# Peptides against a protein of PDB entry 7RZF: the designs that were tried, part 235

Target 1, 358 residues: chain A of PDB entry 7RZF
Amino acid sequence: PFQEEHLKQLYKIVPIKDIRNLYVTFPIPDLQKYYKSNPGHYLGHLIGHEGPGSLLSELKSKGWVNTLVGGQKEGARGFMFFIINVDLTEEGLLHVEDIILHMFQYIQKLRAEGPQEWVFQECKDLNAVAFRFKDKERPRGYTSKIAGILHYYPLEEVLTAEYLLEEFRPDLIEMVLDKLRPENVRVAIVSKSFEGKTDRTEEWYGTQYKQEAIPDEVIKKWQNADLNGKFKLPTKNEFIPTNFEILPLEKEATPYPALIKDTAMSKLWFKQDDKFFLPKACLNFEFFSPFAYVDPLHCNMAYLYLELLKDSLNEYAYAAELAGLSYDLQNTIYGMYLSVKGYNDKQPILLKKIIEKM
Target 2, 358 residues: chain A of PDB entry 7RZF as posed
Amino acid sequence: PFQEEHLKQLYKIVPIKDIRNLYVTFPIPDLQKYYKSNPGHYLGHLIGHEGPGSLLSELKSKGWVNTLVGGQKEGARGFMFFIINVDLTEEGLLHVEDIILHMFQYIQKLRAEGPQEWVFQELKDLNAVAFRFKDKERPRGYTSKIAGILHYYPLEEVLTAEYLLEEFRPDLIEMVLDKLRPENVRVAIVSKSFEGKTDRTEEWYGTQYKQEAIPDEVIKKWQNADLNGKFKLPTKNEFIPTNFEILPLEKEATPYPALIKDTAMSKLWFKQDDKFFLPKANLNFEFFSPFAYVDPLHSNMAYLYLELLKDSLNEYAYAAELAGLSYDLQNTIYGMYLSVKGYNDKQPILLKKIIEKM

## One batch from the design tools (peptide; made by RFdiffusion4, then SolubleMPNN)

Design b2_p23_2_s3 (from b2_p23_2, 12 letters changed)
Fold by OpenDDE base, seed 3:
Structure b2_p23_2_s3 (fold): chain B 358 residues (1-358), chain A 23 residues (1-23)
Amino acid sequence: as target 1 above (358 residues)
Amino acid sequence: KREEEEWLHELATKGLNLPIKTF
């Protein structure tokens, strides 16, 4: 484990690629034995959340961050890390201290609200769905993975242990939250802007870096992170499927889409799944407009409209994606294309929200 | 040392695609 001398450190790293990343790392206890409750996943789900009132939503609103990922990473035997990683904008690179302040404000919000059993239940349900409808992996890779995880899990649980949550453990969530403190932080900033400003070279790969102690004033600023009223817990995910019934194959099921509705304003084609037998559907809509491709102005306006529509749907897109729903919106020479895919149970909810924003 | 160096290299080369995106 890191000693105190290894904590409160800032690493400035020169990447090979033109990337801007921030890594905020906390040493945590080994959580492997707590796989049935997975407190690191619970915290990663909340810290990495992309919905309204999330850490990412606020950091994006400031133009500082493009993407955020939070969660546990394996370390050496007997310890782990909790890592918050963000993709930085050029502006965000100038505001790293304030980005980290917002991280601690969000963590402080999680402490103030305490562990939420409903959030654990959502994680449990999502993981159960992911397990139940898990895609077929390549046998060689899968066998090697299973052979590796046999060192960590009972034989009877080896297939389920990475997915199935069993126990809500608020005590373990609090224990991990207690490690997510400024005094325990390690910060890495990855940017080409540090080229020629480094004083160390990594021995094996030649990575150029600089290591600095984080000033005590900055640590104190992060320790005094107040509750930011912009941060809120997520709302319940309405897109989590609960019905997985597969309708029997119709006797007259065609191998091709059949026209089931023909009107002056719409044609509807339907094909039942005769191959996969999954509680999933693909809804595809082609919208025709005589204005979509009339001239360059209308084309650009139709493009801008779809980009604004996608932006207005971002709050739902993440929650839907977590629940195994996706949408796609594209311009066509005839108008626009909408696709909604995933578990059929909650597709009508997502589709309704898309149509209400259109 | 080596793990920290491998970590620094991983940071410099991959950008941590931490798989904690979407299940």
Scores: peptide ipSAE 0.024, ipTM 0.623, DockQ to the pose 0.546
Fold by OpenDDE base, seed 4:
Structure b2_p23_2_s3 (fold): chain B 358 residues (1-358), chain A 23 residues (1-23)
Amino acid sequence: as target 1 above (358 residues)
Amino acid sequence: KREEEEWLHELATKGLNLPIKTF
């Protein structure tokens, strides 16, 4: 495990690729034995959340961060890491201290709210869905993966252990949250802007870096992270499917889409799945407007309309995606195309929200 | 040391492929 001298360190790293990344790393206990509760996944789900009031939403609103990933990483035997990784903008590279302050403000929000059983239940349900409807992997890759994870899980559970949550353990969530403190932090900033400003070279790969102690004043600033009123827990994910019934194949099921409705205002084609037998659907809508492409002004207005519509739907996009739903909105020369894909159970909810924003 | 250096290299080359199943 890292000793005190390895904590509160800042690494400035020169990448090979033109990338700007921030890694905020915390040493945590080995959580492997707690795979049935997976407290690191619970925290990763919340810290990595992209909805309103999330850490990412606030950091994006400031123009500092493009993407955020949070969660546990395996270490050596007997310890793990919790890592928050962000893709930095050029502006975000100048505000790393403030980005990390916002991370600690969000962590403080999680401490103030305490462990939420409903959030665990959502993670459990999402993982159960992901397991149940997992796509077939290439046998060679799958076998090699399973052979590797046999070192970590009982043989009877090796297929399920990475997915199925069984136990809500608020004590373990609090234990991990207690490790996510400024005094335990290791920070790495990856940017080409550090080229020619490094004093060390890594032995094995020749990575150029500089290591610095984080000033005690900065650590204290992060320790005194207040409750930022912009941070909120996610709302319940209404898109999580609960019905997985597969309707029997119709006796007259055609191999091609059949026209089931023909009116002056709408045509509807239907094709039942006769191949995959999944509780999934693909809804495709083509909207015709004689104004969509009549001139350059209308073309640009139709484009701007869809960009504004997409922006207005961002609040639902991530929650839908987590639940295995997706949508797509595109301009066409005839008007607009909408696609809604994924588990059929909650597609009407997503579709309704899209239509209400239109 | 070696694990720290491997970590630094992973950061510089691959980015953390955090085994976080990004949902």
Scores: peptide ipSAE 0.025, ipTM 0.630, DockQ to the pose 0.503
Fold by OpenDDE base, seed 2:
Structure b2_p23_2_s3 (fold): chain B 358 residues (1-358), chain A 23 residues (1-23)
Amino acid sequence: as target 1 above (358 residues)
Amino acid sequence: KREEEEWLHELATKGLNLPIKTF
């Protein structure tokens, strides 16, 4: 484990690739034995959340960050790391201290709200769905993975241990949150902008870097992170499927889509799944408008409309994706195409939200 | 020391696509 002298350090690293990344790393206890509760996953789910009031949403709104990932990483034997990683914009590279302040404001929000059993339940349900409907992996990769994880999990649980949550442990969530403090931070900034500004070279790979102590004033600024009123816990994910019933095949099921509705305003084609027997559907809608492509102005208006529609749906996109739902919206020369895919149980909810925004 | 160097190298080369896909 890192000693106090290894904490509150800033690393400026020159990458080989043109990348801009920030890594905010906290040493944490080894959580491997707590895989049934997985408090690091709970915190990673919240810190890495992309919905309204999330850390990422606020950092994106400022133009500082493109993507955010939060979670636990294995360290050496007997300790782990909790890492918050962001892809930085050029502007975000200038605001690293403020980005980290926002991270601590969000962590402070999590402390103030305390552990939420409903969030754990959502993680449990999502993971159970992911396990239950897991795709077949390539045998060679799968066997190698399983052989590796046999060192960490009981043989009887080796297939489930990475997925199935069993125990809500608020004590462990709080314990990890107590490690996510400014006094325990290690910061790495990865950018080509540090080329020629480094004073150290890593021995094995020749990585150029600079190591600096984070000023006590900056640590104190982060320690005094207030409750930023923009940060909110996510709302409950309404897209998590609960019904997995597979309807029996119709006796007259055709191998091709059948026309089940024909009207002056709509045609509806249906094909039952006769191959996969999954609780999933694909809904595809083609909307026709004689105005969509009549001239360059209407074409651009139809494009702009679709981009605004997509933007207005971003609040649902992440929650739907987590639940194994997706949508796609495209302009066509005839109008617009909409696709909704995933677990059929909650597709009507997502479809309704899309249509209400249209 | 070696672990820190491996970490620095990992940061520089992989750009940690830590698939911390939290499922």
Scores: peptide ipSAE 0.026, ipTM 0.631, DockQ to the pose 0.573
Fold by OpenDDE base, seed 5:
Structure b2_p23_2_s3 (fold): chain B 358 residues (1-358), chain A 23 residues (1-23)
Amino acid sequence: as target 1 above (358 residues)
Amino acid sequence: KREEEEWLHELATKGLNLPIKTF
């Protein structure tokens, strides 16, 4: 376990690849025994959220961060870590102190709002869906995984323990939040810009790094993180499926898509699932326009339109993805292609939002 | 010591693929 001398440390690391990453790490207690409530997953869900008013949304708006991941990581026996990892822009590499300030402002927002049972319920529902409709794994890999997790879970629960949430434990959420403090931080910055500026080499892999104490003034700035009014809890995820009914096979179901509608403006093909029997669908739309590829100008305008459309849909994309929905938008030589995939229950909601933005 | 070195190596090579199980 880390002692006090291992806290409030900054590591500057030279990567092999040309990457820019920030890791903000907090030592936390071992949460393994609390798998039924999984407070680290609750916090990871909120801190790692990509919707409006999220930590990532604000850091992206500053041009400092491309991606953000938040969650618990296993340590050695008897302790864990909570880690916030971001992919840094070149500008973000210059604003690491401010990025971490925003992290603590978001954490302070989570403290001020307190644990939300509805957020736990969404996590529970998402995990239950993932468990219920889990794909078949390769037997060898699956058996090896199950054998490994038998050390952590009761035999009766070993199949469910990684998925099924049972208990809302606000006390454990608060306990973990109390560990996410500047006095408990370890920071690592990974960048090629530190090449030739390091004074240590890691023994096993030859990783070049520099270790520095974080100045007390910087720690104090992070301790005094205010409530940033830009940070908000996510809205309820409207894409979480609730209907899993599988319709019976039609008597005349064909092994190939049948043309079920033919008009001057549209053709519709349909194939029922006769193989997987999942409450999922794939909606594919091809939009034809004689203008899409008529000249280089129209081609570039069609490209720009789709990039702007994708950008305008980012607010829904993450919430849909969490709920097992996805979309894809592509230019074609004939016009535009749209695909919507995932649980069929909420596909009409996502499709409607896409069409309203088009 | 070894855990810190393994952590530094993981940072330098893999990036923390924190398996956020995106379900």
Scores: peptide ipSAE 0.024, ipTM 0.621, DockQ to the pose 0.505

Design b2_p23_2_s4 (from b2_p23_2, 14 letters changed)
Fold by OpenDDE base, seed 2:
Structure b2_p23_2_s4 (fold): chain B 358 residues (1-358), chain A 23 residues (1-23)
Amino acid sequence: as target 1 above (358 residues)
Amino acid sequence: RKEEEEWLHELATKGLDLDIKTF
């Protein structure tokens, strides 16, 4: 375990690849025994959330960060890490201190709101869906994975332990949040911009790095992180499927899509699933417009329209994706194409939102 | 030290593919 002397450290690392990453790492207790409540996953879900009022949404709005991941990582035996990792823009590389301030403001928001049972329930439901409808893995990889995780989980639970949540443990969530403090931080910045500015070389792989103590003034700035009013907990995810009923095959089910509606303005083709028997559907819409590709101006206007439409749908995209729903919007030479895929239960909700924005 | 060096190496080479199980 890291001692106090190993905390409040900044590492500037030269990568082999052209990458810009920030790693904000906190030593945490071993949470393996708490897999049924998984408090690190609860916090990772919120810190890594991409919706309105999220940490990522604010950092993206500033042009500092492209992606954000938050969660627990295994360390050596008896300790773990909680890591917040971001992909930095060139501008974000200049604002690392302020990015970390926003992280602590968001963590302070989580402390102020306290553990939310409804968020745990959403994580539980999402994981249960993911487990129940898990795709077939390659046997070799799957067997090797299961053999590895047998060291961590009871034999009876080895298939479920990575997915199924059982216990809401607000005490454990608070315990982990209490470790996510500026006094416990280890920061790594990975960028080629540190080439020729490092003073150390790692012994085994020759990684060039510089290690510096984080100034006490910076630690104090992060300790005094206020409640940023831009940060909000996510709203409840309306896209989480609850109905998994599979309708029986029709007696006259055709092996090909059947034309079930033909009008002057619309044709509708339908094919029932006769192979997979999953509570999933694929809705595909082709919209025809004589104006979509009539000239270069109209073509560019149709493109711009779809980019604006996608941007206006971003608030729903992440929540839908978490729930196993996806959409796709494309320009065609005839107009536009819309696809909606995933669990059929909540597809009408996503489709309605798309059509209301169109 | 060895864990810190492995960590530094993981950061430099992989970019932590934190298999942070994004559940």
Scores: peptide ipSAE 0.026, ipTM 0.620, DockQ to the pose 0.565
Fold by OpenDDE base, seed 5:
Structure b2_p23_2_s4 (fold): chain B 358 residues (1-358), chain A 23 residues (1-23)
Amino acid sequence: as target 1 above (358 residues)
Amino acid sequence: RKEEEEWLHELATKGLDLDIKTF
C-alpha cells in the first residue's frame, strides 16, 4: 500500500510511442467483496461519461483532451486504484494543472449531487443485457478466465459476478468518492517532450522518468475546486433496450435477402435472422447521388459533410454505444452509406436522430 | 518498488489497459 510519502507525486515519463497521456491515480480500498454493488463501476461510468455536461465534453471544448477513461483497476491483494486517464492534445499538455482542476470540479459535482439510484439502475440494466446476450467465446479462453475468477467469486455466482449488479450501496459510492481527493493523488504525464529532461531510469525496462512532489499550492488549488456550472449528471439513456422479443420465423423465410419494396426512389431488402435468434438488427442504407463523386470538389464536400455529421452526432453516439447500438457513416463512389446495428428495440430512436441531423 | 516500476512500464509502453469493460 502507498504511504503518505508516495502521495501527491508527479511522474514525467518518456514513452516509446509518440503519445501524450495523463494518468490521475487514487489509492482506494479493495472493492472486490462489493462486486454486487460495484461502486467503482458506478463512478467510472459517470467520470468516464462522454455526453453533454460530462468531464470529457468540457475538456474537449477547451481543446485539451481527445479521450477520457475513468474506472477502478486491481492492485495488489487488498488494494485497488481509481484512475482517470486522458489522451492529451499538444495544448492540453500545457494545461495539466487545469485539466486536473476540472477533474476535481467534476468529482465535487458528484459529491454535491450524491449517489443516484437511477444511474445504478442503468448500469444494472446495461450489465444484465450484456450478460443475457453475451456472445460465445472460444472455450479455451473462456475456461481459463473462469478458472481465474473462481479465486474471487463463489462457484455459484462465477458466471454472473462480473455482470449482475444486485445492491445499490450509496455508502460505498461515498466511501470511494472520499478517496478521490487531491491529498491522495498520484499524477503521471506521458510525453516525448520529456526526453532529455528526466533524471531516473526504471530498472527492468529502462523507462526514463522524473519524479517530483506536487507543490502544496497546486494541491490547495485542487482542494478548493468549486462547482463548475458546466458539469451536469448525464440524462437517462433512452437507448437501453427493454424489449427483447424475438419474432417467429416467417413461413417463407429465404436464406437470402428478399426484395420487399421496389419503387422509383427506393428498394428495400429484408432477411430475418434464421441463425442467431438475437433481438438485434442490422439496418443498412445506401443513398445514391449523381453529385457525390462527379468531381474532386463534390467528393471533398461529401467527405466534409459526413465528418461534420459524425461530429454533430457525438452526443448520441456514446449513449447508443453503451446500450449496444452503433452506427457507421461512409462516403461511397455512388453517394453515402449508413449502417445502424445492435438491439432492434431502440434502433428507430437512433435512426431518427441521425436522419434529423442529416 | 516492483509494483511502481511495473506501473511506470505499463504507462510507457501500453498505456493503462484499463480493462474498463465498456460493454
Scores: peptide ipSAE 0.024, ipTM 0.615, DockQ to the pose 0.528
Fold by OpenDDE base, seed 3:
Structure b2_p23_2_s4 (fold): chain B 358 residues (1-358), chain A 23 residues (1-23)
Amino acid sequence: as target 1 above (358 residues)
Amino acid sequence: RKEEEEWLHELATKGLDLDIKTF
């Protein structure tokens, strides 16, 4: 485990690849024994959330961060880490102190709101869905994984322990939140901009880095992180499926998509699943426009439109993705293509939101 | 020391593929 001398440290690391990453790491107790409540996952879900009023939404609105990941990482036996990782923009690399301030403001918001049982229930439902409809893994990899996790879980629970949440433990959530403090932080910044500015080389791989103590004034600034009114808890995820009914196979089910609707403005093909028997569907829409590729201007405008549409959908796309829904939007020479995939129960909700933004 | 060095290397090479299962 890190001693006090290893805390409040800043690492400037030269990557092999051209990447810009910030890692904010906190040492936490070993949470392995709490897998039934998984307080680190609860916090990772909220800190890593991409919806309105999330940490990522605010940092992205400033142009500082592209992506954010939050969660527990295994350490050595008897300790773990909680890590917040962000992909930095070039501008974000200049604002690392302020990015970390926003992280502590969000953590302070989580403390002020306290543990939410509905958020735990949402995580429980998501994980239960993920377990119930888990895809087949390669036997070799799966067996090796199960053999590894047998060291951590009872034999009876070894298949379920990584998925099924049982107990809401607000006390454990608070315990982990109490470790997410500026006095316990380790910061790593990964950027090519540190090339020729490092003073250390790692022994085994030759990684160039610089280690610095974080100034006490910066630690105090983060300790005094106030409630930022832009941060909000997420809303309930409307995309979590609740109906998993599989309709019986039609007697006349064709092996290929059948044309079930033909109109002057639309054709509709349908194929029932006759192989997988999952409560999932794939909705594919091809939109035809004579303007899409009429000239280079219209082609670029159609491209820009779809990129702006995707960006405008990001907040909903995340909540849908968590619930096992996905969408794809592509330009075609004839217009645009939309795909909506995943659990059929909530696909109409996602599709409606996409169409309302279009 | 070795864990810190492996961590520094992991940061430099992969970017943490934090298989933080963002569920």
Scores: peptide ipSAE 0.025, ipTM 0.622, DockQ to the pose 0.638
Fold by OpenDDE base, seed 4:
Structure b2_p23_2_s4 (fold): chain B 358 residues (1-358), chain A 23 residues (1-23)
Amino acid sequence: as target 1 above (358 residues)
Amino acid sequence: RKEEEEWLHELATKGLDLDIKTF
């Protein structure tokens, strides 16, 4: 385990690739024995959330971060890490201290709200859906993976242990949150901008880096992170499927889409799934407009309209994606194309929201 | 120390393949 001398350290690392990343790492206890409650996943879900009032939403609004991932990583036996990783913009590279301040403000928000059983239940439901409808993996890779995880889980649970949550443990969530403190932080900044500014080389791979102690003033600034009123817990995910009923195959089911509606304003083709038998659908809409490609101005207006529409849908996109729903919006030479895919139960909700924003 | 160096290397080359199951 890291000793106090290994904490409050800043690493400036030169990458091989042209990447800009920030890693904020906290040593945490080994959570492996708590896989049935998975408190690290609960925190990763909230810290890594992309919806309104999330950490990522605020950091994106400032132009500092493109992507954010939060969660537990395995360490050696007897300890783990909690890591917040962000992809930095060029501007974000100048604001690393303030980015980390916002991370601690969000963590402070999580402490103030306390553990939420409904959030755990959503994670449980999402994981249960992911397990139940898991795609077939390549046998060789799957067998190798299962052989590896047999060291961590009981034989009877080895297939389910990575997915199925059983127990809400607010005490364990609080225990992990108590480790996410500025005094326990290890920061790594990965950027080519550190080339020629490093003083160390890693022994095994030749990675050039500089190690510095984080100033006590900066640690104190992060310790005094206030409640930022921009941070909110996510709303309940309305896209989580609850109905998985598979309708029986129609007696006259055709291998091709059948025209089931023909009107002056709309044609509808339908094909039942006769192959996969999944509680999933693909809804595809082609909208025809004689104005979409009539001239360069209308073409650009149609493009701008879809970009604005996508932007206006961002609040729903992430929540839908988590629930195994996706949408796509594209310009066509005839107008626009909309696709909605995933679990059929909540597709009408997503479709309605898309149409209400159109 | 070796784990720290392996971690630094992982950061520099792969990015953390955080087996953070992006849900």
Scores: peptide ipSAE 0.025, ipTM 0.631, DockQ to the pose 0.539

